# Peptides against a protein of PDB entry 6PSE, part 95

Target 1, 78 residues: chain A of PDB entry 6PSE
Amino acid sequence: PSEEEEYARLVMEAQPEWLRAEVKRLSHELAETTREKIQAAEYGLAVLEEKHQLKLQFEELEVDYEAIRSEMEQLKEA

## One batch from the design tools (peptide; made by RFdiffusion4, then SolubleMPNN)

Design b2_p21_6_s3 (from b2_p21_6, 10 letters changed)
Fold by OpenDDE base, seed 2:
Structure b2_p21_6_s3 (fold): chain B 78 residues (1-78), chain C 78 residues (1-78), chain A 21 residues (1-21)
Amino acid sequence: as target 1 above (78 residues)
Amino acid sequence: as target 1 above (78 residues)
Amino acid sequence: MSDEEKKEFFQKILEEEEKEK
């Protein structure tokens, strides 16, 4: 039997005391996992915002670079 | 009473049928939340790598820009 | 948190997943 099938049988045949303990365990794990999920999302969003700002700065520098490159090319062709 | 205290009392006084249903519910929510946490972490790592590569490109462009700027300044002073 | 600390946080989540499999 799969671990899932064995667990399902355990839950179906379990006494109330075991079930209460399992509810407590699962509630705790869910709370911790939810906190970690939220934290991961917040960190990911922060990095996305920083990446976006960096991209804007990069695009601005590209414009400035192409302007100077074009001016330099014109001076060299004259 | 807080919602947490009410829930705790409900669990303590609950019948086995309710407890089994609650274990099933919590197991499902934990599995979904775990999947979402993992997806958030995978996405976060991808964005971090993209930001890092963009930063390297930006720093390379800064070097190239300063080289052209310096050459242009020398030509204008001459 | 620094980007490195965030990276470590994400990696820890994925390492925990691999251990649970």
Scores: peptide ipSAE 0.599, ipTM 0.872, DockQ to the pose 0.944
Fold by OpenDDE base, seed 3:
Structure b2_p21_6_s3 (fold): chain B 78 residues (1-78), chain C 78 residues (1-78), chain A 21 residues (1-21)
Amino acid sequence: as target 1 above (78 residues)
Amino acid sequence: as target 1 above (78 residues)
Amino acid sequence: MSDEEKKEFFQKILEEEEKEK
């Protein structure tokens, strides 16, 4: 049998004391996993915000660069 | 009583059938939350890579901008 | 937290998944 089938059988044959302990274990793991998920989401959001600010700065520099490039081209053609 | 205290009491007084159902529910929620945590981590890594590539492009543009700015300054002083 | 520390955090999550498989 697979580990999943063995676990399912264990749950079906378990006494109330074991089941209560398993509920407590799973509740704890769920709380920890939820905290890690939230933290991962917060870090991802922070990086997205930083990337967005960097993109705005990049676009501003592109405008300034094209202005100087155009002025330089005009001076070289004159 | 808090919701946590009420839940604790419910688990202590529950019949085996309810406890088995709760183990199944918590196992399902844990599996889903774990998947979401993994997805958040994968997404975070992707955004970090995109930000890094954007930073490299920004630094290259800064070098090109300073080169043209310097050439323009030299032409205006001559 | 630095970008490198965030990267390590995300990588750790994915490495834990690979070990459970």
Scores: peptide ipSAE 0.598, ipTM 0.871, DockQ to the pose 0.943
Fold by OpenDDE base, seed 5:
Structure b2_p21_6_s3 (fold): chain B 78 residues (1-78), chain C 78 residues (1-78), chain A 21 residues (1-21)
Amino acid sequence: as target 1 above (78 residues)
Amino acid sequence: as target 1 above (78 residues)
Amino acid sequence: MSDEEKKEFFQKILEEEEKEK
């Protein structure tokens, strides 16, 4: 039997006191996991914004670089 | 009473059938939330790596840009 | 929080998942 099937059997055979304790345990773990999920999402969004700003700066620099490169190439070939 | 206190009272007064259903519900929500947390972490790591690579490319371009700018300035001022 | 601290946070989440298996 899988661990999931064994756990399901345990829940079916459990006394109310065990079930109440399990509800409390699961509620606690859910709250903690939810907090970590939210925090991970917030951090991810912050990094995305920073990456986006960096990308804009990079694209501006690429334009400026190509302009100077082209001008210099024209000056050297003329 | 807070919703949390009311929920705690409900759990204390609940029948085994309700408690088993609640264990199942919480287990499902925990599994889903855990998956979402993992996905958020994987996504966050990917964006961090992308930002890091972009930063390296930006720094390389800055060096190349300053080299060309300086060379062109020297050619124009001579 | 620094990028390194965020990285460590994300890595910890993934490491915990591997340990739970």
Scores: peptide ipSAE 0.598, ipTM 0.872, DockQ to the pose 0.943
Fold by OpenDDE base, seed 1:
Structure b2_p21_6_s3 (fold): chain B 78 residues (1-78), chain C 78 residues (1-78), chain A 21 residues (1-21)
Amino acid sequence: as target 1 above (78 residues)
Amino acid sequence: as target 1 above (78 residues)
Amino acid sequence: MSDEEKKEFFQKILEEEEKEK
């Protein structure tokens, strides 16, 4: 039998006191896991915003670089 | 009374059949929330790596830009 | 929080999952 099947049997055969304790345990774990999920999402969003700002700076520098490169190429060919 | 206090009372007064159903519900929600937490962490790591690679590219372009800018400035002053 | 601290946070989540398996 799998651990999942054994757990299911335990829940079916459990006394009310054990079931109440298990509801409390699962509620606590769900609250903690939810908080961690939200925090991970917030951190991921912050990094995305920073990456976006860096990309804008990079694209601005690319424009400036291509302008100077083009001017330099014209001067070398004249 | 808060919703949390009302829920706590419901758990204390509940029959075994309701408690077993609640254990099953909470177990399912915990499994889903855990999966979402893991996905958020995996995504966060991927974005961090992308940001790091973009920063390396930006720094390389800055070096190339300053080299051309300096050469151009010397040509204009001669 | 720094990028390194965020990285450590994400890695911890993934390491915890691997230990639970």
Scores: peptide ipSAE 0.598, ipTM 0.871, DockQ to the pose 0.947

Design b2_p21_6_s4 (from b2_p21_6, 9 letters changed)
Fold by OpenDDE base, seed 4:
Structure b2_p21_6_s4 (fold): chain B 78 residues (1-78), chain C 78 residues (1-78), chain A 21 residues (1-21)
Amino acid sequence: as target 1 above (78 residues)
Amino acid sequence: as target 1 above (78 residues)
Amino acid sequence: MSDEEIRAFFEAILAEERARA
């Protein structure tokens, strides 16, 4: 049997005391996992913003670089 | 009483059938929340990697830009 | 996925939590 099937059997045969403990355990894990999910989302948004700002800076530098490159190329061709 | 205290009381007074249903509900929510957390983490890592690659490209462009700028400056000073 | 899609995913997570609170 799969672990899932074994767990399902355990739940079906469990005493109330075990079930209450399992509810408590699952509630705790759910709360922690939910917090971690939220933190991951917040962090992800922050990284997206940082990447966006970096992209803007990169694009500005590309413009400046191409301007100098073009000027230099014109001078060398003259 | 807080919602948490009320829920705790409900769990303590609940029948086995309710407890088994609650274990099933919590297990399902935990599985879904875990999947979302993992997906959020994976997306976050992808964005981090893209930001890192962009940073490397930016730094390379800065080096190239400074090289051309310096060369141009030397030519203008001559 | 595009950055916009990833953003939407993260924002959806946060919106869900704000609605729950």
Scores: peptide ipSAE 0.612, ipTM 0.872, DockQ to the pose 0.941
Fold by OpenDDE base, seed 5:
Structure b2_p21_6_s4 (fold): chain B 78 residues (1-78), chain C 78 residues (1-78), chain A 21 residues (1-21)
Amino acid sequence: as target 1 above (78 residues)
Amino acid sequence: as target 1 above (78 residues)
Amino acid sequence: MSDEEIRAFFEAILAEERARA
């Protein structure tokens, strides 16, 4: 039997005391996992914003670079 | 009483049938939340990697820009 | 996935939590 089937059997045959403990355990794990999920989402959004700002800076530098490059190229051709 | 205290009371007084159902519910929610957490982490990592690559490109362009800027500045001073 | 899709995914997570609270 799969682990899932075995666990299902355990739950089916469990006494109330074990079941209450399992509810407590699962509730705790769910709360922690939820917190971690939220944190991951918040961090992900922050990184996206940082990447966006970096992209803007990169594009600005490209414009400045092309301006100087063009000027330099013109000087070399003269 | 807080919601947590009320829930604790419900669990304490619950029948085995309710407890088994609650274990099932919590297990399902935990599985879903875990999947979402993992996916969020994976996406976050992907964005971090993209940001890192962009940073490297930006730094390379900065080097090239400074080289041309310096050369141009020297020409203007002469 | 695009950045927009990833953003939407993260925002959906946060929106769900705000709705739950």
Scores: peptide ipSAE 0.611, ipTM 0.872, DockQ to the pose 0.942
Fold by OpenDDE base, seed 3:
Structure b2_p21_6_s4 (fold): chain B 78 residues (1-78), chain C 78 residues (1-78), chain A 21 residues (1-21)
Amino acid sequence: as target 1 above (78 residues)
Amino acid sequence: as target 1 above (78 residues)
Amino acid sequence: MSDEEIRAFFEAILAEERARA
């Protein structure tokens, strides 16, 4: 039998005291996992914002670089 | 009473059939939340990697820019 | 995945939690 099938049997044959304890356990794990999920999402959004700002800075520098490169090329050709 | 206190009372007073159903519900929610947490972590890592690559490109461009800027400054001062 | 899709995914997670609270 799979672990899932064995667990299902356990739940079906369990006494109320075990079931209450299992509800408590699962509730706790769900709360912790939910908190971790939220933290991951918040962190992910922060990194996205940082990447966006960096991209803007990169594009600005690229414009400045091409301007100077072009001017330099003109001076060298003269 | 808080929702948490009311829920706790419900669990304590519940019949085995309700408790089994609650275990099933919580197990399902935990599985889904866990999947979302993992996916959030994977996406976060992907964005971090992209940001890192962009940072390297930015730093390389800064070096190139300063080199040309310096050369240009020298030419203009001559 | 595009940045927009990833953003939407994260925002959906946070929106779900706000609605749950």
Scores: peptide ipSAE 0.612, ipTM 0.872, DockQ to the pose 0.982
Fold by OpenDDE base, seed 2:
Structure b2_p21_6_s4 (fold): chain B 78 residues (1-78), chain C 78 residues (1-78), chain A 21 residues (1-21)
Amino acid sequence: as target 1 above (78 residues)
Amino acid sequence: as target 1 above (78 residues)
Amino acid sequence: MSDEEIRAFFEAILAEERARA
């Protein structure tokens, strides 16, 4: 039997005291996992914003670089 | 009483059939929340890698830009 | 996935939390 089938059997055969303890355990794990999920989402949004700002700075520098490069090339051809 | 206290009372007074159903519900929600947490972490890492690559490209362009800027400034001073 | 899709995924997680509160 799979681990899931074994767990299902355990739940079906368990006494109320074990079931109450399992509800408490699962509730605690769910709360912690939910907190971690939210934290991961908040962090991900922050990194996306940082990447976006960096992209804008990069594109601005590319414009400035091409302007100077073009001016320098014109001076070399003169 | 708080919602948590009311829920705790419900769990303590619940029949085994309700407790088994609650274990099933919480197990399902935990599995889904865990999947979402993992996916959020994976996406966050992917964005971090993209930002890192962009940062390297930006720093390379800054070096090239400063080289041309310095050469241009020397030409203007001559 | 695009950055927009990733953003939407993160925003959906946070929206779900706001709905629970």
Scores: peptide ipSAE 0.612, ipTM 0.872, DockQ to the pose 0.945

Design b2_p21_7_s1 (from b2_p21_7, 11 letters changed)
Fold by OpenDDE base, seed 5:
Structure b2_p21_7_s1 (fold): chain B 78 residues (1-78), chain C 78 residues (1-78), chain A 21 residues (1-21)
Amino acid sequence: as target 1 above (78 residues)
Amino acid sequence: as target 1 above (78 residues)
Amino acid sequence: SSAEALYQRFKEEYEAFLAEE
């Protein structure tokens, strides 16, 4: 049998004391996993914002670079 | 009483049928939340990699910009 | 929940990010 089938049988045959303990265990793991999901989402949003700001800075630098490059080219041709 | 205290009392007083249903519910929510956590982590990693590549490109452009700026400054002083 | 709302927001912003590529 699969691990899932074995677990399902265990739950069906379990006494109330085991079931209460399992509810407690699962509630704890769910709370932790939920916190980790939130943290992952917060980090992801932060990185997206950082990348966006970096892209804006890059585009600004490209404009400045092309301006100086063009001026330099004109000076070398004169 | 807090919601947590009320839930704890509910678990203590619950019949086996309710407890089995709660184990099933919590197991399902845990599986879904785990999947979402993993997905968020994968997305965050992808954005981090792109941000890193953009940063390398930005740093390369900064070097090129400073080189031209310095050359331009020298030409204007001569 | 607030947790779900935050996750969905990140998912939406990530999907928007991918659409710009």
Scores: peptide ipSAE 0.353, ipTM 0.848, DockQ to the pose 0.964
Fold by OpenDDE base, seed 1:
Structure b2_p21_7_s1 (fold): chain B 78 residues (1-78), chain C 78 residues (1-78), chain A 21 residues (1-21)
Amino acid sequence: as target 1 above (78 residues)
Amino acid sequence: as target 1 above (78 residues)
Amino acid sequence: SSAEALYQRFKEEYEAFLAEE
Protein backbone atom coordinates (compact mmCIF):
# COMPACT_ATOMS: atom_id res chain seq x y z
CA PRO B 1 0.00 0.00 0.00
CA SER B 2 1.09 3.56 -0.69
CA GLU B 3 1.84 6.03 2.07
CA GLU B 4 -1.45 7.67 1.19
CA GLU B 5 -3.34 4.42 1.68
CA GLU B 6 -1.58 3.78 4.96
CA TYR B 7 -2.35 7.30 6.14
CA ALA B 8 -5.97 6.88 5.14
CA ARG B 9 -6.16 3.69 7.17
CA LEU B 10 -4.58 5.42 10.15
CA VAL B 11 -7.16 8.19 9.98
CA MET B 12 -9.99 5.66 9.76
CA GLU B 13 -8.80 3.76 12.81
CA ALA B 14 -7.63 6.75 14.85
CA GLN B 15 -8.99 7.81 18.21
CA PRO B 16 -10.55 11.25 18.68
CA GLU B 17 -7.51 12.57 20.53
CA TRP B 18 -5.23 11.71 17.63
CA LEU B 19 -7.69 13.16 15.14
CA ARG B 20 -7.88 16.44 17.05
CA ALA B 21 -4.11 16.65 17.12
CA GLU B 22 -3.99 15.92 13.40
CA VAL B 23 -6.54 18.64 12.65
CA LYS B 24 -4.39 21.06 14.63
CA ARG B 25 -1.23 19.99 12.80
CA LEU B 26 -2.81 20.23 9.37
CA SER B 27 -4.37 23.59 10.16
CA HIS B 28 -1.00 24.95 11.17
CA GLU B 29 0.75 23.60 8.08
CA LEU B 30 -1.99 24.95 5.85
CA ALA B 31 -1.69 28.40 7.37
CA GLU B 32 2.07 28.45 6.92
CA THR B 33 1.92 27.09 3.38
CA THR B 34 -0.72 29.64 2.47
CA ARG B 35 1.43 32.47 3.78
CA GLU B 36 4.42 31.21 1.82
CA LYS B 37 2.35 30.92 -1.36
CA ILE B 38 1.16 34.48 -0.98
CA GLN B 39 4.65 35.74 -0.29
CA ALA B 40 6.01 34.00 -3.38
CA ALA B 41 3.27 35.52 -5.48
CA GLU B 42 3.93 38.98 -4.09
CA TYR B 43 7.62 38.75 -4.86
CA GLY B 44 6.89 37.46 -8.34
CA LEU B 45 4.55 40.33 -9.02
CA ALA B 46 7.07 42.86 -7.80
CA VAL B 47 9.74 41.44 -10.08
CA LEU B 48 7.31 41.44 -12.99
CA GLU B 49 6.62 45.11 -12.53
CA GLU B 50 10.30 45.95 -12.24
CA LYS B 51 11.06 43.86 -15.31
CA HIS B 52 8.33 45.61 -17.25
CA GLN B 53 9.66 49.05 -16.38
CA LEU B 54 13.18 47.97 -17.22
CA LYS B 55 12.03 46.62 -20.57
CA LEU B 56 10.45 49.93 -21.46
CA GLN B 57 13.64 51.77 -20.55
CA PHE B 58 15.69 49.29 -22.53
CA GLU B 59 13.54 49.70 -25.62
CA GLU B 60 13.80 53.48 -25.38
CA LEU B 61 17.55 53.27 -25.08
CA GLU B 62 17.72 50.92 -28.06
CA VAL B 63 15.94 53.50 -30.17
CA ASP B 64 18.27 56.26 -29.04
CA TYR B 65 21.30 54.05 -29.55
CA GLU B 66 20.31 53.10 -33.08
CA ALA B 67 19.72 56.75 -33.91
CA ILE B 68 23.20 57.77 -32.81
CA ARG B 69 24.75 54.66 -34.34
CA SER B 70 23.14 55.44 -37.65
CA GLU B 71 24.27 59.06 -37.53
CA MET B 72 27.79 57.98 -36.68
CA GLU B 73 27.81 55.43 -39.48
CA GLN B 74 26.69 58.06 -41.96
CA LEU B 75 29.42 60.43 -40.82
CA LYS B 76 32.05 57.73 -41.21
CA GLU B 77 30.88 56.71 -44.66
CA ALA B 78 30.68 60.32 -45.97
CA PRO C 1 -14.77 34.77 20.71
CA SER C 2 -12.72 34.81 17.52
CA GLU C 3 -13.40 32.46 14.64
CA GLU C 4 -10.25 30.66 15.67
CA GLU C 5 -11.54 30.16 19.20
CA GLU C 6 -14.89 28.97 17.90
CA TYR C 7 -13.19 26.56 15.53
CA ALA C 8 -11.00 25.27 18.33
CA ARG C 9 -14.10 24.63 20.43
CA LEU C 10 -15.77 22.84 17.53
CA VAL C 11 -12.75 20.57 17.13
CA MET C 12 -12.72 19.83 20.85
CA GLU C 13 -16.39 18.87 20.89
CA ALA C 14 -16.49 17.13 17.50
CA GLN C 15 -17.35 13.50 16.89
CA PRO C 16 -14.84 11.18 15.25
CA GLU C 17 -16.74 11.22 11.97
CA TRP C 18 -16.50 14.99 11.74
CA LEU C 19 -12.84 14.92 12.72
CA ARG C 20 -12.04 12.37 10.01
CA ALA C 21 -13.83 14.51 7.46
CA GLU C 22 -11.94 17.57 8.65
CA VAL C 23 -8.60 15.77 8.38
CA LYS C 24 -9.53 14.81 4.83
CA ARG C 25 -10.55 18.37 3.98
CA LEU C 26 -7.42 19.91 5.45
CA SER C 27 -5.19 17.34 3.78
CA HIS C 28 -6.73 18.15 0.42
CA GLU C 29 -6.39 21.90 0.91
CA LEU C 30 -2.82 21.51 2.07
CA ALA C 31 -1.93 19.47 -0.99
CA GLU C 32 -3.46 22.05 -3.32
CA THR C 33 -1.91 24.98 -1.51
CA THR C 34 1.46 23.28 -1.58
CA ARG C 35 1.21 22.79 -5.33
CA GLU C 36 0.28 26.43 -5.76
CA LYS C 37 3.18 27.54 -3.59
CA ILE C 38 5.57 25.53 -5.74
CA GLN C 39 4.10 27.02 -8.89
CA ALA C 40 4.41 30.53 -7.52
CA ALA C 41 8.01 29.91 -6.55
CA GLU C 42 8.88 28.51 -9.98
CA TYR C 43 7.24 31.41 -11.73
CA GLY C 44 8.89 33.95 -9.49
CA LEU C 45 12.29 32.43 -10.11
CA ALA C 46 11.75 32.51 -13.85
CA VAL C 47 10.77 36.17 -13.77
CA LEU C 48 13.71 37.02 -11.56
CA GLU C 49 16.13 35.32 -13.93
CA GLU C 50 14.66 37.13 -16.91
CA LYS C 51 14.83 40.45 -15.12
CA HIS C 52 18.44 39.84 -14.20
CA GLN C 53 19.37 39.05 -17.79
CA LEU C 54 17.55 42.12 -19.01
CA LYS C 55 19.35 44.26 -16.46
CA LEU C 56 22.70 43.01 -17.70
CA GLN C 57 21.72 43.72 -21.29
CA PHE C 58 20.56 47.19 -20.36
CA GLU C 59 23.80 47.99 -18.59
CA GLU C 60 25.80 46.77 -21.58
CA LEU C 61 23.75 48.93 -23.90
CA GLU C 62 24.24 51.94 -21.64
CA VAL C 63 27.98 51.50 -21.88
CA ASP C 64 27.83 51.19 -25.65
CA TYR C 65 25.54 54.18 -25.92
CA GLU C 66 27.77 56.38 -23.80
CA ALA C 67 30.77 55.35 -25.86
CA ILE C 68 29.12 56.37 -29.12
CA ARG C 69 27.65 59.50 -27.56
CA SER C 70 31.06 60.56 -26.33
CA GLU C 71 32.67 59.88 -29.69
CA MET C 72 29.95 61.84 -31.44
CA GLU C 73 30.30 64.73 -29.01
CA GLN C 74 34.04 64.83 -29.60
CA LEU C 75 33.53 64.88 -33.36
CA LYS C 76 31.07 67.74 -33.09
CA GLU C 77 33.30 69.80 -30.82
CA ALA C 78 36.46 69.30 -32.94
CA SER A 1 10.65 19.10 1.67
CA SER A 2 11.21 19.85 -2.00
CA ALA A 3 8.47 22.45 -1.85
CA GLU A 4 10.07 24.23 1.05
CA ALA A 5 13.49 24.04 -0.56
CA LEU A 6 12.19 25.67 -3.74
CA TYR A 7 10.44 28.42 -1.83
CA GLN A 8 13.53 29.15 0.22
CA ARG A 9 15.67 29.21 -2.92
CA PHE A 10 13.34 31.72 -4.52
CA LYS A 11 13.32 33.89 -1.43
CA GLU A 12 17.08 33.82 -1.15
CA GLU A 13 17.64 34.58 -4.83
CA TYR A 14 15.10 37.38 -4.72
CA GLU A 15 16.65 38.95 -1.65
CA ALA A 16 20.12 38.61 -3.12
CA PHE A 17 19.04 40.23 -6.37
CA LEU A 18 17.43 43.15 -4.57
CA ALA A 19 20.53 43.62 -2.46
CA GLU A 20 22.71 43.78 -5.57
CA GLU A 21 20.60 46.53 -7.17
Scores: peptide ipSAE 0.341, ipTM 0.845, DockQ to the pose 0.961; fails the geometry check
Fold by OpenDDE base, seed 3:
Structure b2_p21_7_s1 (fold): chain B 78 residues (1-78), chain C 78 residues (1-78), chain A 21 residues (1-21)
Amino acid sequence: as target 1 above (78 residues)
Amino acid sequence: as target 1 above (78 residues)
Amino acid sequence: SSAEALYQRFKEEYEAFLAEE
C-alpha cells in the first residue's frame, strides 16, 4: 500500500483524540505554509518592481548613449 | 469570542465524522498551499536571475557611455 | 483571503513578465 493509503486508513481508524491533534497539527502547518507563500509572493513582487525600474533606467541610458555616439560619429566624419 | 476561539470550540465538540472530514479538508488545503509556495519561489528566482542579467548589461553600458562622454568632451575642448 | 489575493497578483505579474521576454 502507498503512504497515502496507509495514512487514509490511519485517519479512518483513529480515535477522536488523535483526530483533534491531527486537525491542530495540520492547521499549524497550513498557517506556516501560508505565511511562507505570502513572503515568497511579496519578495517576487519586489524583485519585479526593481527589474522594471532598472529596465526603464537602461532604456533611458541607451537613448543617451546613442545620441552621444551619433554626435561623435558626425564630429569624426567632418 | 474570536473566530479562532469559536473554531477551537467546534473542534473540541466535534464528532469523529466531522473531524475526519476536517483532516481531509486541511490536508487538501495544505497540499495546494505548498504547491503555490513552491511555484512562487520558482517564479521569484526566475525574475531575480533576469534582473541580475539586466544589471550586468546596464553596468556595461554605463562604462561605455562614460568612455564616449569623456572622449566627446576632449574633442570639444580641443 | 488577503494571502491568496497577493499570491494571485504575483502570479499575474509574473505571467506578464514572461510575456515580455
Scores: peptide ipSAE 0.358, ipTM 0.848, DockQ to the pose 0.948
Fold by OpenDDE base, seed 4:
Structure b2_p21_7_s1 (fold): chain B 78 residues (1-78), chain C 78 residues (1-78), chain A 21 residues (1-21)
Amino acid sequence: as target 1 above (78 residues)
Amino acid sequence: as target 1 above (78 residues)
Amino acid sequence: SSAEALYQRFKEEYEAFLAEE
């Protein structure tokens, strides 16, 4: 039997005391996992913003670089 | 009473059938939330990797820009 | 929930990010 099937049997055969303890355990794990999901999402959003800012800076520098490159090319051809 | 205290009372007073249903519900929510947490972490990692690559490109462009700027400055002073 | 809304926002912004590349 799969671990899932074994767990399902345990739940079906369990006494109320075990079931209450399992509800408590699962509630705790769900709360923790939910906090971790939130944290991961918040962190991801922050990194997206940082990348966006860096992209804007890169695009600005690229424009400036091409301007100087073009000027230098023109001077060398004159 | 807080929602947490009310829920705790429900769990304490619940019949085995309700408890089994609650274990099933919580297990499902935990599995879903865990999947979402992992997905968020993977997305965040992908963005971090792209940000890192962009940073390296930016730093390379800065070096190239400063080289051309310096050459241009020297030519203008000659 | 607020948690779900935040996760969905991040997912949408990430998908938008991927679409811009």
Scores: peptide ipSAE 0.358, ipTM 0.848, DockQ to the pose 0.979

Design b2_p21_7_s2 (from b2_p21_7, 11 letters changed)
Fold by OpenDDE base, seed 4:
Structure b2_p21_7_s2 (fold): chain B 78 residues (1-78), chain C 78 residues (1-78), chain A 21 residues (1-21)
Amino acid sequence: as target 1 above (78 residues)
Amino acid sequence: as target 1 above (78 residues)
Amino acid sequence: SEADALYAEFREEYERYLAEQ
């Protein structure tokens, strides 16, 4: 049997004491996993903002670079 | 009583049928939340990598820009 | 688990990024 099938059998045959302990365990793991998911999302948002700021700086530098490149090209053609 | 205290009481007083249903519910929610956590982590890593690549491109452009700037400065001084 | 490993990797990369700032 698969692990899922074995677990399902354990739950079906379990005594109330085991079931209560399992509810407690699962509740705890769910709370922790939820917190981790939220934290990951928050970090992702922070990085996105930083990346956005960096992109703006990059685009500004590209404009400045193309301006100088164009000026230099004109000087070399004259 | 707090919601947590009330829930704890429900678990303590619950019949096996309710407990089995609760284990099933919590297991399902945990599986979904875990999947979401994984997705958040993967997304965060992707954003970090994109930011890193952008930073490298920015630094390369800075080098190129300074090279042209210096060349132009020398031409103007001659 | 895979979930734990990926999250650990994410946190490691994020912490590294923060340290470089």
Scores: peptide ipSAE 0.327, ipTM 0.844, DockQ to the pose 0.970; fails the geometry check
Fold by OpenDDE base, seed 2:
Structure b2_p21_7_s2 (fold): chain B 78 residues (1-78), chain C 78 residues (1-78), chain A 21 residues (1-21)
Amino acid sequence: as target 1 above (78 residues)
Amino acid sequence: as target 1 above (78 residues)
Amino acid sequence: SEADALYAEFREEYERYLAEQ
């Protein structure tokens, strides 16, 4: 049987004491996993904002660079 | 009483049928939250990599820009 | 677990990024 099937059987045959302990365990794991998920999302959002700001700066520099490049090209071809 | 205290009391006084249902519920929520956490982590890593590549490109462009700026300045002053 | 490993990797990368700031 799969681990999932074995676990399901355990739950079906379990005594109340084991079930209460399992509820406690799962509640704890869920709380931790939820916190980690939230943290990952917060980090991702921060990086996205930073990347966005960097992108804006990059695009501005590209404009300035192309302006100078074009001027330089014109001067050299004249 | 707090919601947590009320929940704890429910678990303590619960019948096996309720407890089995609660284990099932929590297991499902944990599985979903875990999947979401993994997705958030993968996404965050991807964004970090993208930002890193963009930073490298930006720094390269800055070098090129300063080179052209300097050359242009020299040409104009000559 | 695999989930824990991925999250740990993410945290390490993010913390490294923060340290480089």
Scores: peptide ipSAE 0.331, ipTM 0.845, DockQ to the pose 0.968; fails the geometry check
Fold by OpenDDE base, seed 5:
Structure b2_p21_7_s2 (fold): chain B 78 residues (1-78), chain C 78 residues (1-78), chain A 21 residues (1-21)
Amino acid sequence: as target 1 above (78 residues)
Amino acid sequence: as target 1 above (78 residues)
Amino acid sequence: SEADALYAEFREEYERYLAEQ
């Protein structure tokens, strides 16, 4: 039997005291995992924003670089 | 009483059938929330890697830009 | 829930990000 099947059997055969304890345990784990999910999502959004800002800066620098490169090339050709 | 206190009271007074159902519900929600947390983390890591690559490219361009800027400045000062 | 909303927001932004590449 799978671990899931064994767990299911345990739940079916469990006394109320064990069940109450299990509800408490699962509630706690769910709360923690939910908080971690929030943190993961917030972090992901932050990284997306940071990458976006970096991309904009990169594109601005490319424009500036090409401007100077072009000016320099003109000077060398003269 | 807080919602948590009310829930705690419900759990204490609940019949085994309700408790088993609650264990099942919480187990399902925990599994789902865990999956979502992991997925969010994986996405965040992917974006982080891309941001890192972009940063490297940006830094390389900065070096090239400063080189040309410096050369141009020298020409203007001469 | 707040968790669901934030996760949905991130997933949506990530999917948009992927589509723009």
Scores: peptide ipSAE 0.342, ipTM 0.849, DockQ to the pose 0.954; fails the geometry check
Fold by OpenDDE base, seed 3:
Structure b2_p21_7_s2 (fold): chain B 78 residues (1-78), chain C 78 residues (1-78), chain A 21 residues (1-21)
Amino acid sequence: as target 1 above (78 residues)
Amino acid sequence: as target 1 above (78 residues)
Amino acid sequence: SEADALYAEFREEYERYLAEQ
């Protein structure tokens, strides 16, 4: 039998005291896992914001670079 | 009473059939939340990699920009 | 677990990234 099938059998044959303890355990793990998921999302959002700011700076530098490149090209062709 | 206190009371007074159903519900939610946590982690890593690549491109452009800026400055002062 | 390992890896990479700033 798979671990899942064994666990299912355990739940079916368990006494109320074990079931209450299992509800408590699962509730705790669910809360913890939820917090971890939220934390991962917060980190991702922070990096996205940093990336966005970096992209804006990159685009500004591209504009400045193309301006100087164009001016330099004109001087070399004159 | 808080929702948490009411839930705790519900668990204490519940029959085995309700408790088994609650274990099943919580197990399902835990599995789903765990998958979501994994996805959030994978997403965060992807964003970090994208930001890293963008930073490398930005630094390369800065080098190219400073090279042209310096050459242009020399031409203007000559 | 695989989930815990991946999350730990993510946190490690994020912490390293923060330290390099």
Scores: peptide ipSAE 0.324, ipTM 0.843, DockQ to the pose 0.892; fails the geometry check

